# Designs tried in a protein design run: peptides against a protein of PDB entry 4AID. Part 180

Target 1, 242 residues: chain A of PDB entry 4AID
Amino acid sequence: FDIKRKTIEWGGKTLVLETGRIARQADGAVLATMGETVVLATAVFAKSQKPGQDFFPLTVNYQEKTFAAGKIPGGFFKREGRPSEKETLVSRLIDRPIRPLFVKGFKNEVQVVVTVLQHDLENDPDILGMVAASAALCLSGAPFMGPIGAARVGWVDGAYVLNPTLDEMKESKMDLVVAGTADAVMMVESEIQELSEEIVLGGVNFAHQQMQAVIDAIIDLAEHAAKEPFAFEPEDTDAIKA

## One batch from the design tools (peptide; made by RFdiffusion4, then SolubleMPNN)

Design b2_p26_3_s3 (from b2_p26_3, 12 letters changed)
Fold by OpenDDE base, seed 2:
Structure b2_p26_3_s3 (fold): chain B 242 residues (1-242), chain A 26 residues (1-26)
Amino acid sequence: as target 1 above (242 residues)
Amino acid sequence: SEIERIQALLAERREEIEALVAAHRS
């Protein structure tokens, strides 16, 4: 097994990105760990476009499996077969920043699956899932112009907190999820209690600064473990308008 | 878009926001 691993300290926690052990049949697969929360992200893409495909068929599925459900808040009530509200929301959080980063004209089917394998009840698997999905896509060879990073920002005792624990979030006046590339913020989702616009903007800036270490870690992992890029030439859409 | 607005505000107020973040790090 050719196992590649990148480890960084991130917000006072150890983030581990690993590839090569699990789900090797996928185009990209990353096992990501933060604290004792563990997720598996897999990326699979079709090597041809379906006849008549007129839109980009990206599917993102975030799942908290039953074997982890004993440690996942609300996991016991997950009816088999329908995504929970949380799973639906997190799937969208992952989808939103990655969808625009695919090369224009690429219409091959892409499936990203993020599976929560373990939950420590401190570190929410949503941010970890976003990071893992980004890494899996970067390893896959798909025409994805990532990586993205992601971060949650809290506001606790008058300070920004990177990826607050579930307990710290009870005291936080901010739940701010940010995703972006090295150069740009791509997505913001926020719940805010009585904070100024300046503090919120500071939260976005803080998130974008703090996610650079994650972006760099994904790049380093990809340099050592990425598949050869899929040969895709975008259709010259400008030539059709002439 | 909201993102474009945020990006514009961050660019316009960069020094102020960076100073604010530096002052309020945990």
Scores: peptide ipSAE 0.436, ipTM 0.932, DockQ to the pose 0.915
Fold by OpenDDE base, seed 4:
Structure b2_p26_3_s3 (fold): chain B 242 residues (1-242), chain A 26 residues (1-26)
Amino acid sequence: as target 1 above (242 residues)
Amino acid sequence: SEIERIQALLAERREEIEALVAAHRS
């Protein structure tokens, strides 16, 4: 097996991105680990557009498997066959920043699946899932103009905290999730308690600065493990409507 | 959009926000 791995220290934790061992049938597949939280992201895309396809058919599914769900807060409430509220929310958090980064006019079906394999009760799989999905897309050969990075920012004892633990989040006055490219913030989702706009903006800036190391790690992994880019030429008609 | 507003504010107040972040790093 040609296993490629990138390891970085990120917010005082070890982030590992691995490809080549699992889900090799996917166009891209990344096993991501932070602490003892583990997720598998897979990206698959169709090699042709469906006849009459008029929109970009991107599907993002975040899933917390039952074997991990016994350790996941709220995991017991999964009714068989329906995504939990958390799974639905995190699927949207992953979808929002990646959707606009596909080449305009690309209307081939794309499926991103993020599966939580292990949860350490400290590191939330959502951020890790966003990172893993970005990496899997970058490896896939799909016309994706990533990578994106992601970060959670807390505000604890008058300081910004990168990817605070679930316990630190109980004391945090901010739950700020940010995703972006190297150059731009693409998504912000926030729950805040009695903080100024300046502190929140600082949180966004802090997140964007801190995610650069993750973006660089994905690029480094892609340089060593990405598939050849899928040859896609957009039809001229969709390019002219810019 | 909300994101465009945030981007504009970050660009306009860059030095102030960078100083604020530097002062409040853990």
Scores: peptide ipSAE 0.446, ipTM 0.934, DockQ to the pose 0.939
Fold by OpenDDE base, seed 3:
Structure b2_p26_3_s3 (fold): chain B 242 residues (1-242), chain A 26 residues (1-26)
Amino acid sequence: as target 1 above (242 residues)
Amino acid sequence: SEIERIQALLAERREEIEALVAAHRS
């Protein structure tokens, strides 16, 4: 197997992005590891548009498989076949920042699947899933104007914490999830307890600074492992509205 | 949008926010 791997130190943890071992039938596939949490992201896109397709058919599906759920709190209650509330929420967190980065007029079906393979009970797979999905799309050849990075920021004992553990989050006054490109913040989701606007803005800034290393890691991986870009010419739809 | 508001505030207050972040790193 032609395995390509990028490893970085990120917030005092090792982040590994790997491609070429698993899901080779996908357009893009990335195995991402942080601590002992492991996710597989796959991206598949149709090579043609369906007749009469009026909207961009992007589907994002985040899943925590039953074999990983043996280590996930509450994993025993996952009914086969329906996403949990958490899986639905994380699927939306991944969807929101990636959807606007597709080339305007692209209406081919795109499916992103993020599967949690292992959970260490310290590192939440949601941020890792966002990073892996971004990387898989960048490798796929789809007309995706990524990468995005993502980070969670906590506020513990008067300091910003990058990607706090589940235990550190219990003491955190902030749960701030940020996603963005190298140049711009694209998404912010936050739960905040009695913090000033300045501290929250600092959290967004901190997240965006810290995700640059992840963005650079995805770019480096893509330079070595990306498929040829899909030849897509958007129809000049702006000429029809004039 | 909320994101545009955040981006504008970060741009306007960049030096202050960068100093705040530097003072409160773990």
Scores: peptide ipSAE 0.452, ipTM 0.935, DockQ to the pose 0.924
Fold by OpenDDE base, seed 1:
Structure b2_p26_3_s3 (fold): chain B 242 residues (1-242), chain A 26 residues (1-26)
Amino acid sequence: as target 1 above (242 residues)
Amino acid sequence: SEIERIQALLAERREEIEALVAAHRS
């Protein structure tokens, strides 16, 4: 197997992005690891548009499977069939920043699936899942104008903390999730406790600065492992309707 | 949008915000 791996130090933790070993049937597949948290992201896209398709059919599914659920708080009670509240939320966190980055007029079905394989109870799979999904899309050949990076920012003892642990989050006055490209912030989701707008804006800036290393790591992985870009030419008529 | 507002504020107050972040790094 031609396994490609990129490893970086990120927020005092080792981030590993790997492709070529698992889910080879997908257009893009990335195994991402931070600490002992492990996620698999897969990207699959249709090579043709369905007749009469009027909207971009992107589906993003984040899943914490039962075999990992033994280490996930509340995971023992996952009834088969419905996404948990967390799974629904994280699916949206991944969807929001990636959706606008597809080439305008592309209406082929795209499915992104992020599966939590292991959880260490320190590193949240959501951020790792966002990164892995971005990487999988960049490897897929889909007309995706990524990568995106992502970061969580905490505010602990008057300082910004990159990707706080679950224990650090108990002391944090901020849970700020940011996603963006190299050039722009694309998504912000936040829960804040009595912080000024200035501190929150600082958190967004901090996140965007810190995610650059992840963006660069995805680019480096894609340069070595990406599939040939899917030949897509948008019809001129789709450019006018947005 | 809220994102556009945030982007505009970050652009307008860039130096101030960068200084704030630098002062509050762990």
Scores: peptide ipSAE 0.488, ipTM 0.941, DockQ to the pose 0.911

Design b2_p26_3_s4 (from b2_p26_3, 12 letters changed)
Fold by OpenDDE base, seed 1:
Structure b2_p26_3_s4 (fold): chain B 242 residues (1-242), chain A 26 residues (1-26)
Amino acid sequence: as target 1 above (242 residues)
Amino acid sequence: SEIERIRRLLAENRERIDRLVAEHRS
């Protein structure tokens, strides 16, 4: 197997992005590890548009499978067959920043699946899932103008904390999730407890700065492992509806 | 409000992305 791997230190934790071992039938597939939390992201896209397709059919599914559920808090209550509230929320967190980065007029079906394989009870799989999905799309050859990075920012003892542990988050006055490109913030989701606008905006900037190392790591992986770009020419009619 | 400022930032970023996507089509 031709396995490509990128490893960085990020927020005091080891982030590993690996491709080539699992899900080789996907257009892009990335095994991502942070601490001992492990996710598999797969990206698959149709090579043609369905007749009469008038919108971009992107589906993002984040899932915490039963085999990982024994290590996931609340995993015992997962009714087989329905997404949990967490799975639904994280699927949206991944969807929101990536959807705008597809080339306009691309209406081929795209499916991104993020599966939690292991949870360490410290590192939440959501941020890792966002990073892995970005990497899988960059490897796929789909007309995706990524990568995106992502970060969670906490506010603990009067300071910003990058990707706080689940235990540190209990003491945090902020749960700020940011996703973006090298040049732009694409998504902000925040839960805050009596913090000033200045602190929250500082947190967005902090997140965007800290995710650059992840963006660079995805680029480096893609330079060594990306598929050839899918030949896509948007029809002129879809370019006019800006 | 903070929410309005974040929305403005997101709108400005969307315009930048739309320009980058348009430039990549050319």
Scores: peptide ipSAE 0.016, ipTM 0.342, DockQ to the pose 0.045
Fold by OpenDDE base, seed 3:
Structure b2_p26_3_s4 (fold): chain B 242 residues (1-242), chain A 26 residues (1-26)
Amino acid sequence: as target 1 above (242 residues)
Amino acid sequence: SEIERIRRLLAENRERIDRLVAEHRS
């Protein structure tokens, strides 16, 4: 197995990004670990556009495997049925920052699947899933202008906390999820309790600073393990406005 | 709600947020 691995310390936790062990049939595949939470992200893209395709067919599916249910809070026996509210929400959290980063005019089918394999009851798999999905896309050769990083920021005892544990989040006055590139914030989702604008803006800044280490880790992994870029020339759709 | 105000503010001030991030990277 040609296994490539990047390990960093991130917010006082070990983040591991690994490729080459599993899901080799995907265009990109990353096994990501933070603490004892483990996710698998896979990226697959079609090598041609379907006739008559008029929109970008990106599908993002976040799923929590029932086998991890013994350690997932509220992990009722998910029947092999409809995604939960959480799975739907996290799928959207992953979709939102990545969708704008595909090359304009690319309309090949893209599927991103994030599967929670293990949950440690401390580290939420949503942030890890965002990071893993970004890494898998960067490895795939798809025309994706990533990577993105992601971070959750809490406000506990008058300070910012990077990726608070589930227990720390009970005391947090802020749940701030930020995703972005090295240069730009792409997405902010927030739940805030009686905090000033200054604290919230500072939280977005803190998140974007802290995610740089993750972005750099994804780049380092991609330099060693990425597939050749898919040869895509966007159709000159802007030539019709002349 | 104050939350809705902050969400709107964050959406409206995206450029300001990006500038703040850039200024604090130095």
Scores: peptide ipSAE 0.022, ipTM 0.558, DockQ to the pose 0.126; fails the geometry check
Fold by OpenDDE base, seed 2:
Structure b2_p26_3_s4 (fold): chain B 242 residues (1-242), chain A 26 residues (1-26)
Amino acid sequence: as target 1 above (242 residues)
Amino acid sequence: SEIERIRRLLAENRERIDRLVAEHRS
């Protein structure tokens, strides 16, 4: 097994990105761990476009599997076969920042699946899932102009907190999820309790700064484990408007 | 509103990304 691993300290927690042990049938696969929360991200893309495909067919599925349900808050009540509200929301959180980063004109099917394998009841798997999905895409050879990083920012006792625990979030006046590239913020989702705009904007900047370590970690992993880039030449769409 | 500033920031960043994506096509 050619196992590659990147480990960083991130917000006082150990983040591990691993590839090569699991899901080898995928174009990219990353096992990501933060604390004792564990997710598997897989990226698969079609090597050809379907006939008549007129849009980019990206599907992102975040899943909390039944075997992990005993370790996932609310997992015991999941009805089989339908995504929970959380799974739907997190799937969108992952989709939104990655979708714009695919090469324009690429219309091959892309499937990203993030599976929660373990939850430590402290570290929410959503941020970890975003990071893992980014890493899996960067390893896949798909024409993806990532990586993205992601971070959650809280506001506790008058300070920013990177990736607050579920318990710290109960005391937080802010739940700010940010995703971006090295150069740009791609997505912000926020729930805010009576905070100034200055604090919130500062939180976005804080998140973007803190995610650089994750972006660098994904790049380092990709340098050691990425597949050869898929040979894709975008059709000159400017020639069809003439 | 805070939301409007975040939206503006995201719009500005989207233009940067569109440029980056365009530059990597060349």
Scores: peptide ipSAE 0.191, ipTM 0.727, DockQ to the pose 0.069; fails the geometry check
Fold by OpenDDE base, seed 4:
Structure b2_p26_3_s4 (fold): chain B 242 residues (1-242), chain A 26 residues (1-26)
Amino acid sequence: as target 1 above (242 residues)
Amino acid sequence: SEIERIRRLLAENRERIDRLVAEHRS
C-alpha cells in the first residue's frame, strides 16, 4: 500500500494525517490522529450532475460510532439510527467552512463522512474531524478551494490555549472554534464567559495563526497524495444571471 | 455585542474570500 503520512507538533500535541491505508474506494480518505483521538474522514463526489440539479448537494456527516462508544462519553445512549445533538452540531461545524470553498457552479453530489474511531477523553474529535475532512477533500480531486484549518481556543489563567483538553476547558472562560483558509477566517463559533471583545477577537486571530501549520501539513500531504483534479469547467451560464 | 463584531469580522472575511475566488477565476 502506498501510505503517505504527515506528522506535526501542534499545540504541544502530535497531529498525524495519514492516507492510503483505509477507505481506498473513496475519492479522498484521511486517518487523522491527535493524542489518542482518531478519526477517519472520507470524501466522495459524483462525476456528473443530476439532471435538473439546481443547488450544490453537499452532505456532511460526523459520526461517533458505537464501537467507540465505550470511550465516548454518552455513547451508550446513542440510539441506533439518529444522530445525536453533538453529531448534528459537529456536522454543521464541518459543513459551514467548506461549503463556500467549492467552485461556483459545481452541483455534483459531494459526501463527506467523518467517523470517530477512538476518543482519548482529552482531545475532542470535532477539531480533528474538521482537519481530516479538509484533508480528505484536498486529496479527492473535487473542485474544492481548500484546505481549511481549524482550532479551538480557550482562555485559561489569562492566556490563550490552543486546543484545550476537556479538563482544561472546565477552567476556560472561552470555547472558541475557528475555521479558515490560509488567508481568511471562514467560521467562528463561541461560548464566552464575561470576556472583553479584545480578548475574543485576539482569540480568533490566535486560532487563525495557529491553524497555519495544519494548513501547511494538508498542502504537503496533498502535493504527494492528491488525485488528479477533476476536470470541471463551470458553465458560463451562471455568470449571465448575476 | 461580541457576537455582532464576530459577525462583522466574518462578513469582512466573506468579502475577502469572494475576492480570492473571483481572482482565481480570472
Scores: peptide ipSAE 0.230, ipTM 0.744, DockQ to the pose 0.070; fails the geometry check

Design b2_p26_4_s1 (from b2_p26_4, 15 letters changed)
Fold by OpenDDE base, seed 4:
Order: C-alpha cells, then structure tokens, then sequence
Structure b2_p26_4_s1 (fold): chain B 242 residues (1-242), chain A 26 residues (1-26)
C-alpha cells in the first residue's frame, strides 16, 4: 500500500489526512481524523460527459451511517431511509463551496460521499467532512480548482475559538462555519446570539486565516498522492457566455 | 447520475467503512 499521511496541529487538536489505505477504487479517497472523530471522503467522477448534459451533475452525500463513540463502530449501515436533517444540511455545506471551483464547462458526473466512521462527541464531523471532501477531490484528478479549507468559529468568554467542542459550543454566542480557498471566502453559515457585525466579520477573517494550515496540508498531500489530472479541455462555447 | 459513478462511489465507501471496522477489531 502506498499510504500517504499528513498530520498537523490545528486549533489544539491533531488533524490527520490519510490516503492510499482504503477505498482505493475511488478516484480520490481520504480518511480524515480530528481528535477521535473519523470520516471517510470519496470522490468519483465520470470519464465522459453524457450526451445532452446541460448542467454540472455534482452530488454530495454526507452520511452518519456508522456512528462510533470512541473505538467501537456502532450502527447498521442504514441503506434505507431519508437523510436526516443534519445529513442534508452538511451535504449542502460541503456542496456550496466546492461546486463553483470545478472548471467551467466540465459536465461529467461527480459524486462525493462523506461517511462518519467515528465520533468522539467533542469534534463535530461536519468540518472534518468538508476538509476530507476537499482533499479527496484534490487527489482525484478531477478538474477541481481547490483545495478548500473549512473552520467553525465560536465566541466564548470574549474570544474566538477555532473548532469549539460540542461542550464549548453550549457556551458560545456564535456558531460560524466558513469555507474558502487560500485567496477567498466561498461560504459562510452562521447562527449568532447578540453579537456585533464587527465580531462576526472578525470571526470570518479568523476562520479564513486558521484554515490556511488545512489548505496547505491538503496541497502537501496532493503533491505526494494526487492522480494525474484528467485531460479536460472545455469546449470554446462556454467562453462566449462570459 | 449514472449508475456507474454511483455504484463506484458506493462500493468505494462501503469497502472503506468495512476496512475501518476490521482495523478497529485488531
């Protein structure tokens, strides 16, 4: 197995991005760990466009089908059921920042799947899922102009907290999820309790600054483990709509 | 979505989940 691993300290927690051990039949696959929360992200894309495909067919599926507190995988693989509200929400949180980063004119099917494998009950798998999905896409060879980073920001005792624990979030006056590239914020989602716009904007900037270490970690992983870029030339017809 | 892309993604994810579960048993 050609296993590649990147480890960083991030917000006082160890973030690990691993590829090459499992899910190797995907175009990209990343096992991501933060604390004891573990997610698997897979990216698969079609090698051809369907005839008459008018839109970019990206699908993102975040799923909490396997739930383990600590080291014990718990739960039947729920093959049958509507996504939970959380699964639907997090799927959208992942989709929103990645969708605009695909090369214009690319209309091959892309599927990203993120599965929560383990949950430590401290670190929410949503942020980790966003990071893992970004990494899996960067490894896949798909024409994706990532990586994205992601961060959650809390406001506890008059300070910003990067990726606050579920317990710290009970004391937080802010739940701010930010995703972006190295250069730009792509998505903001926020729930705020009686905070000034200045504090919120400062939180966005803090998130964007703190996610740079994750972006750099994904780039470093991709330099060592990415597949050859898929040969894609956009048809000139999409250049005329600018 | 093509059945092929979906089937490949699902198979990759199901294998990965299984592999992780097998590692936790060691």
Amino acid sequence: as target 1 above (242 residues)
Amino acid sequence: MSEEVQAKAKAAEEEGVKAFEEELKK
Scores: peptide ipSAE 0.399, ipTM 0.885, DockQ to the pose 0.807
Fold by OpenDDE base, seed 1:
Structure b2_p26_4_s1 (fold): chain B 242 residues (1-242), chain A 26 residues (1-26)
Amino acid sequence: as target 1 above (242 residues)
Amino acid sequence: MSEEVQAKAKAAEEEGVKAFEEELKK
């Protein structure tokens, strides 16, 4: 196997991005690890547009599969066939920042699947899933103008905390999820307890600064492991609807 | 969704999950 791996220290934790070992039939596939939380992201795209396709058909599916008792919180209560509220929410958190980064006029079907394989009960797999999905898309050859980074920011004891643990989040006055490119913030989702706008804006800036190391890690992985870019030429008619 | 993209995504996921489960058993 031609296994490529990038490892960085991020927020006092080791982030590992790996490709080439598993899920090789996908266009892109990344195994991402932070602490003992592990996710698999896969990206697959159609090589042609469907006749009469008028919108960009992106589907994102985040799921927490319970393979081992105790490694996924709430996994024992999964009713077969319906995503949890968390799975639905995280699927949207991944979709929102990536959707606008596809080349205009690209209307080929894209499916991103993020599967939580292990949960350490400290590191939330949502942020890791966002990072892994970004990396899988960058490896796929799809006309995706990423990478995105992502970060969670807490406010604990009057300071910003990057990717707080689930226990630190109980003491946090802020749950701020940010996703962005090297140059721009693409998405903000926040739950805030009586904090000033200045602290919240500072948290967005802090997140955007801290995610640069992840963006750089995805770029480095893609330089060594990305597939050839899919040759996509937008029809002139799709450029005129701007 | 096209049956092809969905089938390929499902197959990739199922293989990846299985491979990880096999590694945890070692």
Scores: peptide ipSAE 0.386, ipTM 0.884, DockQ to the pose 0.793; fails the geometry check
Fold by OpenDDE base, seed 3:
Structure b2_p26_4_s1 (fold): chain B 242 residues (1-242), chain A 26 residues (1-26)
Amino acid sequence: as target 1 above (242 residues)
Amino acid sequence: MSEEVQAKAKAAEEEGVKAFEEELKK
C-alpha cells in the first residue's frame, strides 16, 4: 500500500492524517487520529449528474460506534437505528462549511461518511471528523475548493483553550466551534456563558489562526496523495438570466 | 441519492472499519 501520513502537533496534541491503507475504494479516505480518538472519513462522488438534477445532492453521515472505554465492543454498526441527536448535529456541523465550497453548478451526488473508530473520552470526535471529512474531499478529486480546518475554542481560567478536553469543557465558559478555509471563516457555532462579544470575536480569530496548521497539513497530504481532479466544466447557468 | 454512490461509500467505510478492528487485534 502507498500509505501517506501527515503528523502535526496541534493544541498540545498529536494530530495524524493518514491515507492509502484502508477504504481505498472510496474516492478519498482519511484515517484521522487526535490523542487516542480515531475517525475514518470517506468521500465518494458520482462521475455524472442525474438527468433533471436541480440541486447539489451532498449527504454527510457522521456515525459514532458504541464504544466501551478503550475497547471497541464487537463492531456492530448500528445498522438499523436512526441517527442519534449527536450524530445528526455533527453531520450538519460537517455539512455546513463544506457545502458552499463545491464548484457552482456541480450537481453530482457526493457522499461523505465519517465513522468514529475509537474514542479516548478526552478528545471529542466532532472536530476530528470535520478535519477528516475535509481531508477526504481534498484527496477525492471532487471539485471541492477546500480544505477547511476546524477548531473548538474554550474559555478556561480567563484564557482561550484550543480543542479543550471533555473535562476542560466542564470548566469552560465557551464552546465555540469554528470552521473555515485559509482565507475565510465559513461557520461558527457557539454556546456562551456570560462572555463579552469581544472575547467571542477573539475566540473566532483564535480558532481561525489555530486551524491554519491543520489546513496546511491537509494541503501537504493532498499534494502527495490526491487523485487527479475530476474534469468538471460548469455550465454557464448565469447566461440564462439574460 | 444514487444507490451506487451510497453503496460505494458504505462499503468503503465498512471495509475500513473492519481493517482498523483487525489491526487492534494484533
Scores: peptide ipSAE 0.393, ipTM 0.884, DockQ to the pose 0.783
Fold by OpenDDE base, seed 2:
Structure b2_p26_4_s1 (fold): chain B 242 residues (1-242), chain A 26 residues (1-26)
Amino acid sequence: as target 1 above (242 residues)
Amino acid sequence: MSEEVQAKAKAAEEEGVKAFEEELKK
């Protein structure tokens, strides 16, 4: 097994991105760990476009295993169940920032799956899932103009907190999720309790600064483990409509 | 989605989950 691993300290927690051990049938696969929360992200894409495909067929599925007694996956993928509200929301949080980063005219099917394998009850798998999905796409060879980083920002005791724990979030006046590239903010989702616009904008900037370490970690992993880029030439016809 | 992309994604995810569960038992 050619296992590649990147480890960084991020917001006072250890972030690990690993590839090459498991899910090797995917085009890209990343096992991501933050604290004791663990997610598996897989990216798979079709090598041809379907005849008459008029839209980009990206599907993102975030899945939480039912945990027995905190850490152990309780045996049932709800593979046949309707996604929970959380799974639907997080799937959308992952989809929103990655969708616009695919090369224009690319209409091959892409599936991103993020499965929560372990939860430490401190680190929410959503941010980790966003990071893992970004990394899996960068490794896949798909025409994806990532990476994205992601961060949650809290406001606790008059300060910004990067990726607050579930307990710190109870005291937070802000739940701010940001995703972006090295150069741009791509997505903001926020729940705010009586904070000034200045504090919120400062939180977006803080998030974008803090996610650079994650972006750099994904780039470093991709330099050592990415597949050859899929040969895709956009047809000139979609360039004329911009 | 094509059956091929879905089947490949499902197979990769199922293998990865099994591999992780086997490691937790060691």
Scores: peptide ipSAE 0.392, ipTM 0.887, DockQ to the pose 0.758

